# Designs tried in a protein design run: peptides against a protein of PDB entry 7SID. Part 1

All scores and structures are predictions.

Target 1, 151 residues: chain A of PDB entry 7SID
Amino acid sequence: LHMYLMLLKELPGEEYPLPMEDVLELLKPLSNVCSLYRRDQDVCKTILNHVLHVVKNLGQSNMDSENTRDAQGQFLTVIGAFWHLTKERKYIFSVRMALVNCLKTLLEADPYSKWAILNVMGKDFPVNEVFTQFLADNHHQVRMLAAESIN
Below, numbering starts at 1 at the first letter of every chain, in headers, positions and changes, except where a header shows other numbers.
Peptide ipSAE is a variant of ipSAE made for these designs: the mean of its two directions, with the distance scale d0 fixed at 1.0 Angstrom where the peptide's residues are scored. Compare it only between designs on the same protein; published cut-offs may not carry over.
A fold fails the geometry check if it doesn't show the stated peptide or something in it is severely misdrawn.

## One batch from the design tools (peptide; made by RFdiffusion4, then SolubleMPNN)

Design b1_p8_1_s1 (from b1_p8_1, 4 letters changed)
Fold by OpenDDE base, seed 1:
Structure b1_p8_1_s1 (fold): chain B 151 residues (1-151), chain A 8 residues (1-8)
Amino acid sequence: as target 1 above (151 residues)
Amino acid sequence: RKFEEEFL
């Protein structure tokens, strides 16, 4: 876990996007890591904070690329699972803050949720619709973070 | 097994 998280942390930012092939390699173990640590709030927060680099890379990629679509699908599966467990009240506010930051970054790249759609339990949820639900979050800091994107 | 089933 620590080595994997270190790799995610050291990824280039928006100014220096990684090749999509490298992004795909980093995403391959992500779902397994998230599944193993789904009950650990601190690890989940850390993962979500580090994958912001991945979100930025996906947003600047050629949407017509097969690799881009593959990476988007793998990433959105993970985000969808975190969101579902959030709906089930499984995560504390600090994890929800990190999730909102991921969703916010996705909306910056795809404001109309053309590709940013979460599939959870066989149903599709556009990220823009998912994001608006955090405006009514029980924790004030989560509401404030969500509201900053629309002001 | 789908990730969603394992994650949840």
Scores: peptide ipSAE 0.045, ipTM 0.762, DockQ to the pose 0.284
Fold by OpenDDE base, seed 5:
Structure b1_p8_1_s1 (fold): chain B 151 residues (1-151), chain A 8 residues (1-8)
Amino acid sequence: as target 1 above (151 residues)
Amino acid sequence: RKFEEEFL
């Protein structure tokens, strides 16, 4: 876990995007790691904070690439799972803050949710629709973070 | 979907 988290932490930002092939390799173990530590709030927060680099890379990539679509699908599956468990009130505010930051970054790359769509239990949820629900979050800091994105 | 089932 620590080695994987360190790798995610050291990823270049938006200014220096990774090749999509590298993004795909990083996403392969992500699902397993998230599944294994889904009940650990601190690990989930750390993962969500680090995958912001992945979100930025996906936004900079060519949308016509098969590799891009594959990476987007794998990533959105993970985010969809975190979203579902958030609706089930399984995560504390600090994890929800990290999730909102991911969703905010997705909306910056895809404001109209053309590809940023969460599929949970066979149902589609556009990220722009999902994001608005955090404006009514029970925690004031989550509401504030969500409100800042509207500007 | 496999991941979702394992994650949930």
Scores: peptide ipSAE 0.047, ipTM 0.767, DockQ to the pose 0.266; fails the geometry check
Fold by OpenDDE base, seed 2:
Structure b1_p8_1_s1 (fold): chain B 151 residues (1-151), chain A 8 residues (1-8)
Amino acid sequence: as target 1 above (151 residues)
Amino acid sequence: RKFEEEFL
């Protein structure tokens, strides 16, 4: 886990996008790691904070690429799972804040949710629709973070 | 999806 988290942390940001091949390799173990540690709030927060680098890279990629679509699909599956568990009140505010930051970055790349769609249990949820729900979050810091993103 | 089944 620590080695993987270190790799995620050291990913270059938006100013230095990764090749899509590298993004795909990093996404391969992500689902398994998230699944194993889904009950650990600190690990989940850390993962979500680090995958912001992945979101930034995906936002700058050519949507016509098969590899881009594959990477987007894998990433959105993970985000969708975190969102679903959030709806079930499984995560504390700090994890929800990290999730909102991911959703914010997705909306910056895809404001109309053309590709940023969460598929959870066979149903589609556009990220712009999902994001607005955090404006009514029970925790004030989550509401504030969400509100800052739309103004 | 297989991941959702294991994750959720």
Scores: peptide ipSAE 0.045, ipTM 0.764, DockQ to the pose 0.262
Fold by OpenDDE base, seed 4:
Structure b1_p8_1_s1 (fold): chain B 151 residues (1-151), chain A 8 residues (1-8)
Amino acid sequence: as target 1 above (151 residues)
Amino acid sequence: RKFEEEFL
């Protein structure tokens, strides 16, 4: 886990995106890692903090690439699962804080949620609509972060 | 769907 998280942390930002093939290789274990540690709040927070770099990288890629669509789909599946479990009240505020940051970064890359759509249990939820729900989060720090994230 | 089923 630590090694994998370090790789995610060291991803280049928006100015120097990795080849999509490299991004896909980094995303391959992500689903399994998240699933394995879904009940560990600290690990989930750390994962969400590190996958911010993945979102930044994806946002700078050509959207018409098959590999880009694949990477986006894999990433959105993970975010959708975290959001779903958040709705089920499975995560403490610190994990939700990290999720809000991920959603913010997605919206920076796709403000109109053209591709940033969470599919959960067969239903589609545009990230822009999902994000606004955190403005009404039960924890004040989550609400504040969500409000501050509206640029 | 596979991941969702395993994740939940």
Scores: peptide ipSAE 0.045, ipTM 0.760, DockQ to the pose 0.280

Design b1_p8_1_s2 (from b1_p8_1, 3 letters changed)
Fold by OpenDDE base, seed 1:
Structure b1_p8_1_s2 (fold): chain B 151 residues (1-151), chain A 8 residues (1-8)
Amino acid sequence: as target 1 above (151 residues)
Amino acid sequence: PLFEEEFL
């Protein structure tokens, strides 16, 4: 886990994007790692904070390639899972804040949720409508973080 | 309950 998180932390963002092939290699283990540590709030927070680089990288990529769509799909699957568990009240506010940051970054790249769509339990949820729900989060800091994108 | 399949 430590080695993997280190790689994610050092991933270049939108200023210096990586080849999509490299992004895919980093994303492949992500679902398994998240699943193993899904009940560890600190690890989940750390993962979500580090994958911000992946979101920024994806936002600067050509969305027309198969590799890009594959990377988007793998990433969105993980984000969808975190969101689903958030709705089930499984995560503390600090994890939810990290998730909101990921969603905000996605919206910066795809404001109208053309490709940023979460599939959870066989249903599609555009990130823009998912994000709006955090404006009503029980924790004031989460609401404030979400509201920053409105102005 | 948390399900592993939710992250697959």
Scores: peptide ipSAE 0.039, ipTM 0.711, DockQ to the pose 0.275
Fold by OpenDDE base, seed 2:
Structure b1_p8_1_s2 (fold): chain B 151 residues (1-151), chain A 8 residues (1-8)
Amino acid sequence: as target 1 above (151 residues)
Amino acid sequence: PLFEEEFL
């Protein structure tokens, strides 16, 4: 886990995009890692914080490429799962904060949610619609972060 | 309950 998290942390951001092939390789184990540690709040928070770099890479890539769509799909699956469990009240505010940051980054890259769509339980949810729900989060810091992201 | 299937 820690080795994998280190790799995620060291990913270059928007200023230095990774080849999509490298992004895909790093995303392959992500779902399994998240699943294994889904009940560990600290690990989940750490994962969400580190994958911000992945979001930035995805946002500037060619959306027409198969690899980009594949990477987006794998990433959005994970984000969708975190959001779903958030709705189920499984995560504390610090994890939700990290999730909001991911959603914010997605909206910056795709403000109209053309590709940033979460599929949960077979249903599609545009990230802009999902993001709006955090404006009513039970925790004041989460609401504040969400509100600040709108302006 | 947690849905592990969400991560698959």
Scores: peptide ipSAE 0.040, ipTM 0.712, DockQ to the pose 0.251; fails the geometry check
Fold by OpenDDE base, seed 5:
Structure b1_p8_1_s2 (fold): chain B 151 residues (1-151), chain A 8 residues (1-8)
Amino acid sequence: as target 1 above (151 residues)
Amino acid sequence: PLFEEEFL
């Protein structure tokens, strides 16, 4: 886990995007890691904070590539799961803050949710519609973060 | 790869 988290943390920033093949390889074990530690708030927060780099890379990539679509699908599956568990009140505010930052970055890359769509239990949820729900979050800092992303 | 149901 620690080695994987370190690798995610050391990813190049938005200015230097990774090849999509590298992004895809990093995403392959992500779902398994999230599943194993889904009840650990600190690990979940750390994962969500680190995958911000992945979101930035996905937003700058050629969406016509098969590898890009595959990487996008792997990432959106994980985000969808975190959102679903958030709806079930399984995560504290700090984890929700990290999730909102991921959703914010997705909307910056895809404001109209053309590809940023969460599929949860066979149903599609556009990220722009999902994002608005955090405007009514129980924690004031989460509401503020969501609000500043719109304005 | 893990399925959504395994995560949830």
Scores: peptide ipSAE 0.039, ipTM 0.707, DockQ to the pose 0.335
Fold by OpenDDE base, seed 3:
Structure b1_p8_1_s2 (fold): chain B 151 residues (1-151), chain A 8 residues (1-8)
Amino acid sequence: as target 1 above (151 residues)
Amino acid sequence: PLFEEEFL
């Protein structure tokens, strides 16, 4: 886990996107790691903070279409799971803060949720609609972060 | 546990 998280942390930012093949390689174990540690708040927060770099890489449009769709699908599955557990009140505010930052970055890349759609329990939820729910979060810092992100 | 399948 530590080595994997270290690799995620060291990913370059939006200015220097990774090849989609590298993104896919990093995403392959992500869902399993998230599932295994879904009850550990600290690990979940760390994962969400680190995958911000992955979102930034997914925002690049000049990549292979098939690989892009695959990467987007794998990433959105993970985000959808975190959002689902958030709805079930399973995560503390610091984890929700990290999730909002991920959603914010997705909206920067796809403001109208053309591809950024969460599928949870067989139902589709566009990220722009999901994001607005955090404006009513129980924790003031989460509400503030969400409010700052829409301007 | 009910949405373990969604992570995988």
Scores: peptide ipSAE 0.040, ipTM 0.703, DockQ to the pose 0.243

Design b1_p8_1_s3 (from b1_p8_1, 3 letters changed)
Fold by OpenDDE base, seed 4:
Structure b1_p8_1_s3 (fold): chain B 151 residues (1-151), chain A 8 residues (1-8)
Amino acid sequence: as target 1 above (151 residues)
Amino acid sequence: MKFEEPFL
């Protein structure tokens, strides 16, 4: 886990994106890692904070490529799972804050939710629609973050 | 994108 998290942490920002092939390799184990540690709030928060870089990488890539679509799929699967578990009230506010930041970054990359669509249990949820749900979050900091980000 | 069962 530690080594993997370090690799995620070292993902470059928007200015210097990784090759999509490298992004894919990093994303492949992510779902399993998230699943294994889904009950560890600190690990989940850390993961969500690190994968912010993935959205930045994806947003600068050719969305029509197979590799980009695959990367989008793997990333959105993870975000969708965190959102799903959030709806199940499984995460504390700090994890939800990190998730909102991911959703915000997705909307910045895809404001019209052309590809930023969460498929959870066979149903499609556009990120822009998902995002608005956090405006009604129980924790004031989450609501405030969502309100600031929806503009 | 399809949800991964192991995450559930």
Scores: peptide ipSAE 0.044, ipTM 0.691, DockQ to the pose 0.185
Fold by OpenDDE base, seed 3:
Structure b1_p8_1_s3 (fold): chain B 151 residues (1-151), chain A 8 residues (1-8)
Amino acid sequence: as target 1 above (151 residues)
Amino acid sequence: MKFEEPFL
């Protein structure tokens, strides 16, 4: 886990995006890692904070449409799972803060949720609609972060 | 904080 998280943390930012092939390779184990540590909120927070680099890379245009769709799908599956548990009030505010930052970055790349759609329990939820729910979050810092992101 | 919850 530590080595994997270190790799995610050291990824270049939006200014220097990785090739989509590299993004896809990093995403392959992500779902399994999240599932294994799903019961530890501190680990989940750390994962969400580190995958911000992955989200930034997904926001870049890529010529390899198949790999792009695959990477987007794998990432959205993970985000959808975190959002699902957020709806069930299972995560503390610091985890929700990290999730909002991920959603914000997705909206910067896809403001109208053309591809950024969460599938949870067989139902589709556009990220732009999901994001507005955090404006009414129980914790003031989460509401503030969400409000700052729409201006 | 830890909890028992389904994921993915």
Scores: peptide ipSAE 0.043, ipTM 0.700, DockQ to the pose 0.139
Fold by OpenDDE base, seed 5:
Structure b1_p8_1_s3 (fold): chain B 151 residues (1-151), chain A 8 residues (1-8)
Amino acid sequence: as target 1 above (151 residues)
Amino acid sequence: MKFEEPFL
C-alpha cells in the first residue's frame, strides 16, 4: 500500500502529463486497493487526494484512444463507488471534501459531462448533476467547497 | 465503457 500511495503522490503535475499507458497501469490496481481499505477513512482520503494528479492528467489528454477510454473508465468506476458509499453516509466530511475536489477537477476538464459520467448499479449519473448534491451536504465546509466551484 | 464496483 505505502509504495503504491507514494507512486500516486509523486506523479508529475499537469505541466508534464504522463503517457496514457503509464496512467492506465497505475489505475489497474486502484479498485482493488480501494476495496481492501474501503472502511479506512484515512486511507480513502489519502487515495482521493493523490488521484487528483491522475484526474488532471486525464483532463489534459486530447487523445481519443482505447487506452484513454479505458483509463477514464477505471477512474470513474472508483469515483462512482466513493460517491455511492457517500450517499449511504459511510464517509466522514474530510473524505467527502477530497471527493468533491476530484469532482471539481472533472468538471473543469468536462463542464458538460460528455465523458464524466458515473455508472453506479447499472445507472448513469452525470458528474455535473452529482456535484450539485454537495451544495446540500450536512457539513458546512463541504457545502462551501462545492459552492466556490460554482461562483 | 464497462464499469465495475468492487467495494460496494
Scores: peptide ipSAE 0.046, ipTM 0.681, DockQ to the pose 0.162
Fold by OpenDDE base, seed 1:
Formats: C-alpha cells, structure tokens, sequence
Structure b1_p8_1_s3 (fold): chain B 151 residues (1-151), chain A 8 residues (1-8)
C-alpha cells in the first residue's frame, strides 16, 4: 500500500501530464486497493487525496482515445463506489471532504458531465448532479467545501 | 465484495 500511495502522490498533474498508458497502469490496482481498505477511514482519505493527481491528469488528456476512455472508466468506477458508500453513511466527514475535492476537480475538467458520469449498480449519475448533493451534507465543513465551487 | 459493487 505505501509504495502504491507514494506513486499516486508523486503523479504529475495538469502541468506535466503523463502518457495515458502510464495512467492506466496506475489505475489498474486502484479498485482492489480501495476494496481492501474500504473500512479504514484514514486510508480511504489518503487514497482520495492522492488520486486528485489522476483527476488533474485526465482533465488535460485527449478524450478521443480508447485509452483515455478506459482510464476515465476505471477512475469513475472507484469514485462512484466511494460516493455510494458515502450515501450509506459509511464514511466520516474527512473522507467525504476528500471525495468532494475529487468531484470538484472533475467538474473543473468537465463542467457539464459529458464524460464524468458515475455508474453505480447499473445506473448513471452525472457528477454535477452528484456534487450538488454535498451542499446538503450533515457536516458544515463538507457543505462549505462544496459551496466554494458555486461562487 | 468488490469496491465497485458496494451492495454485494
């Protein structure tokens, strides 16, 4: 886990994007890692904070390639799972804040959710619609963080 | 239980 998280942390973002092939290699283990640690709040927070680099990288890539679509799909699957478990009240506020940061970054890259769509249990949820739900989060800091994108 | 399938 430590080695993997280190790789995610050091991933170049918007200024120096990685080749999409390298992004895909980093994303392949992500779902499994998240699944193993899904009940560990601190690990989940750390993962979500580190994958911000992946979101930034994806936002600067050419959306027309098959590799880009594959990377987007792998990433969105993980974000969708975190969001759904959040709705089931499985995560504390600090994890939800990290998730909101990921969603905000996605919206910066895709404001109208053309590709940023979460598929959970066979249903599609555009990230812009998902994001607005955090404006009504039970924790004031989560609501505040979400509201920053409205102004 | 896979992470992407939170109800399984």
Amino acid sequence: as target 1 above (151 residues)
Amino acid sequence: MKFEEPFL
Scores: peptide ipSAE 0.038, ipTM 0.685, DockQ to the pose 0.518

Design b1_p8_1_s4 (from b1_p8_1, 3 letters changed)
Fold by OpenDDE base, seed 4:
Structure b1_p8_1_s4 (fold): chain B 151 residues (1-151), chain A 8 residues (1-8)
Amino acid sequence: as target 1 above (151 residues)
Amino acid sequence: SLFHEEFT
């Protein structure tokens, strides 16, 4: 886990995008890692914080590439799962704050939700609509973070 | 399931 998280953390951002093949290799274990540690709040927070770099990198990729679409899909599946579990009140505020940062970064990369759409239980949820829900989060710090993110 | 059950 530590090695994998370090790889995610060291992923180049917007300025130096990685080849999509490398991004795909990093994303392959992600769903399994998240599944294994889904009940560990601290690990989930760390994962969400580190995948911020993945979002930044995906935003600079070629939209016409099949590999790009594949990478985006794999990533969005994971984010959708975290959001779904959040709706089921499975995560504490600190994890939700990390998720808000991921959603913010997604919107920065895709302001018009061309690809940033969460598919959960067969239904599509644009990230911009998902993000606004955190403005009404039960925890004040989550609301503040969401509000500050749009300023 | 939204997550993979096991490493594959």
Scores: peptide ipSAE 0.074, ipTM 0.743, DockQ to the pose 0.215
Fold by OpenDDE base, seed 3:
Structure b1_p8_1_s4 (fold): chain B 151 residues (1-151), chain A 8 residues (1-8)
Amino acid sequence: as target 1 above (151 residues)
Amino acid sequence: SLFHEEFT
């Protein structure tokens, strides 16, 4: 786990995006890792903080390739799962903060949720609509972070 | 598990 998280942390930022093939390789074990550590708040927070780099890479990629669609699908599945569990009040505010940052970055890349759509339990939820729900979060810091992202 | 299904 720690080695995997270290790799995610060391990813280049938006200025130097990774090839989509490399993004896919990093995403392959992600869902399994998240599932295994789903009850560990610290690990979940760390994962969400590190995958910010993945979101930045996805935002600068050509959306026409099959690899891009595959990467988007894998990433959105993970984000959708975290969002779903957040709605079920499974995560503390620090994890929700990290999730909001991921959603914010997605909106920067796709402000109208053309491809950034979460599929949860067979239903589609555009990220721009999902994001507004955090404006009413129970924790003031989460609400503040969400509000900052709107402007 | 339900969680695993959500992530996959």
Scores: peptide ipSAE 0.144, ipTM 0.781, DockQ to the pose 0.345
Fold by OpenDDE base, seed 1:
Parts: sequence; C-alpha cells; structure tokens
Structure b1_p8_1_s4 (fold): chain B 151 residues (1-151), chain A 8 residues (1-8)
Amino acid sequence: as target 1 above (151 residues)
Amino acid sequence: SLFHEEFT
C-alpha cells in the first residue's frame, strides 16, 4: 500500500501529464486497494487525496482514445463507490472532503459531465448532479468546500 | 459483499 500510494503522490499531474498507458497501469490495482481498505478512514482519505493527480492527468488527455475511455471508466468506478458509501454514511467528514476535491477536479475538466458520470448500482449519475448534493452535507466544512466551486 | 462489488 505504501509503495502504491507513493507512486500516486509522485504523479506530475496537470503540469506534466503522463502517457495514458502509464495512467492505466497505476489505475489497475486501485479498485482492489480501495476495497481492501474501505473501512479505514485514514487510508481512504489518503487514497482520495493522492488520486487527485490522476484526475488532473485525465483532464489533459485526448478524450477520443480507447485508452482514455478505459482510464476514465476505471477511475469513475472507484469514485462512484466512494460516493455510494458516503450516501450510506460510511465515511467521516475528512474523507468526504477529499471526495469533494476529486469531484471538483473532475468538474474542472468536464463541467457538463459529458464523460464524468458515476455508475452506481446499475444507474448513471452525472458528477455535476452528484456534486450539488454535498452542498447539503451534514458537516459545515464539507458544505463550505462544495460551495467554493460555485462562487 | 455489496461494498466490495462497488469497487470492482
């Protein structure tokens, strides 16, 4: 886990995007790691903070390639899972704040949710619609973080 | 579990 998280942390991000092939390699173990540590709030927070680099990379990529769509799909699956578990009230505010940051970054890359769509329980949820729900979060800091994007 | 399925 530590080694994997270190790799995610060291991603150049938006300033120097990685080849999509490298992004895909980094995404391959992500869902498994998240699943294993889903009950560990600190690990989940760390994962979400580190995958911000992946979001930034995806936002700078050519959306027409098959590899880009594959990377988007794998990433969105993970984000969708975190969102679903958030709806089930499984995560504390600090994890939700990290998730909101991921969603904000997605919206910066795809403001109209053309590709940023979460599939949860067989249903599609555009990220822009998902994001607005955090404006009504029970924790004031989460609401404030969400509100920053609309002002 | 359902939670595991969500991440896969």
Scores: peptide ipSAE 0.148, ipTM 0.788, DockQ to the pose 0.334
Fold by OpenDDE base, seed 2:
Structure b1_p8_1_s4 (fold): chain B 151 residues (1-151), chain A 8 residues (1-8)
Amino acid sequence: as target 1 above (151 residues)
Amino acid sequence: SLFHEEFT
């Protein structure tokens, strides 16, 4: 886990996107790691903070490529799962803060949720609609972060 | 769990 998280943390930012094939390789174990540590708030927070680099890479890639769509799908599956568990009140505010940052980054790349759509339990939820939910979050800091992103 | 299903 530690080594994997370190790799995620050291991913190049928006200015230096990775080849999509490299992004795909890094995403492959992500779902398994998230599933295994889904009840560990600190690990979940760390994961969400580190995958911001992946979101930035995806936002700059050619959306028409098969590899991009594959990476997109894998990433959105993870975000969808975290959002679903958030709806079930499974995560503390610090994890929700990290999730909001991921959603914010997605919306910067896809403001109209053309591809940023979460599929949860077979139902589609556009990220722009999902994001609006955090404006009414129970925690003050989460509401503030969401509000800053909308403005 | 739903979480596992979503990550699968």
Scores: peptide ipSAE 0.138, ipTM 0.792, DockQ to the pose 0.339; fails the geometry check

Design b1_p8_2_s1 (from b1_p8_2, 5 letters changed)
Fold by OpenDDE base, seed 4:
Structure b1_p8_2_s1 (fold): chain B 151 residues (1-151), chain A 8 residues (1-8)
Amino acid sequence: as target 1 above (151 residues)
Amino acid sequence: MSFTSLTS
């Protein structure tokens, strides 16, 4: 786990995006890792913080590429899962903070949610709509972070 | 991995 997370952390940002093939290889184990540690708040927070770099890479890629769509899909599945479990009150505020940061980064890469759409249980939820829910989060720090992200 | 498998 720690080695994998370190690789995610060191992923290049928008200035030097990785080839999509490399991004896909890094994303392949992500869902499994998230599933295994979904009940560990600290690990979930760490995962969400580290995958921010993935969003930056996805935003710089060719949208018409099959590999890009695949990578986006894998990433969005993970984000959707975290969001879903958040709605089920499974995560403490620090994890929700990290999730908001991911959603913010997604919106920066895709402001109009052209590809940033969470598919949860067969239903599509644009990230911009999902994001607004955190403006009403029960924890003040989450609300503040969400509000600051809009400015 | 599907969403369902991730959240199961």
Scores: peptide ipSAE 0.094, ipTM 0.800, DockQ to the pose 0.279
Fold by OpenDDE base, seed 2:
Structure b1_p8_2_s1 (fold): chain B 151 residues (1-151), chain A 8 residues (1-8)
Amino acid sequence: as target 1 above (151 residues)
Amino acid sequence: MSFTSLTS
């Protein structure tokens, strides 16, 4: 886990995007790592904070590329899982804040949720619709973060 | 198993 998190941490941001092939390689173990540590709040928060760079890379890539679509799909699957567990009240506010930051970054890249769509249990949920739900979060800091991200 | 499938 630590080694993988370090790799994610070193992922270049928007100014220096990685080749999509490299992004795909980093995403391959992500689902498994999240599955193993889904009950560890601190690990989940750390993962969500680090994958912010992945979103930035995806936002600058050619959306018509097969590799881009593949990377987007893998990433959105993980985000969808975190969102689903959030709806089931499995995560504390700090994890939810990290998730909101991921969703915010997605909306910055795709404000109308053309590709930013979470598929959870066979149903599609546009990120722009998902994001607004955090305006009603039980924790004031999460609501505040969501509200600040809207404008 | 995928992370999504383990949400249950």
Scores: peptide ipSAE 0.126, ipTM 0.811, DockQ to the pose 0.528
Fold by OpenDDE base, seed 5:
Structure b1_p8_2_s1 (fold): chain B 151 residues (1-151), chain A 8 residues (1-8)
Amino acid sequence: as target 1 above (151 residues)
Amino acid sequence: MSFTSLTS
């Protein structure tokens, strides 16, 4: 886990986009890692903070490539799982803050949710609709972050 | 690896 998290943290940011092939290799173990540590709030927060680099790279890539679609699908599955567990009140506010930041970055890349769609239990949820739910979050900092993100 | 694996 620590080696994987270190790799995520050290990835280049928006200034230096990653090759999509590297993004795919990075995403391959992600769902397994999240599943194993889904009950650890600190690990989940750390993962969500680090995958912001992946989101930024996905938004800068050619959306028509097969590798991009594959990467998007794998990433959105993970985000959908975190959102689902959030609705079940499994995560504290700091994890929800990190999730909102991921959703914000997705909306910056895809404001109309053309590809940013969460599939949960066979049902599609556009990220722009998912995001607005955090405006009514129980924690004031989450509401404030969501409100600032739409300005 | 799927959503179901994360939420099970």
Scores: peptide ipSAE 0.098, ipTM 0.801, DockQ to the pose 0.343
Fold by OpenDDE base, seed 3:
Structure b1_p8_2_s1 (fold): chain B 151 residues (1-151), chain A 8 residues (1-8)
Amino acid sequence: as target 1 above (151 residues)
Amino acid sequence: MSFTSLTS
């Protein structure tokens, strides 16, 4: 786990995006890693913080590429799972903070949710609509973080 | 539900 997280952390940012083929390779274990540690709040927070680099890479890629669509799909599936479990009140505020940061970054890359759509249980949820729900979060810090993107 | 079922 720690080695995998370090690889995610060391990903080049927006200034130097990785080839999409390399992003895909990094995303392959992600779902399994998240599933294994889904009950560990600290690990979930760390994972969500590190995958911010992936979002930045996805936002600067050629959206017409098959590899780009595949990478986006794999990433959004994981985010959708975290969001679903959040709605079931499985995560503390610090994990929700990290999730909001991921959603904020997605909105910066895709403000109109053209590709940033969460598919959960066979239903589609545009990220711009999902994001507004955190403006009414029970924790004040989560609400404040969400509000920063709107104001 | 489990995380695995959501990502499968």
Scores: peptide ipSAE 0.133, ipTM 0.829, DockQ to the pose 0.351

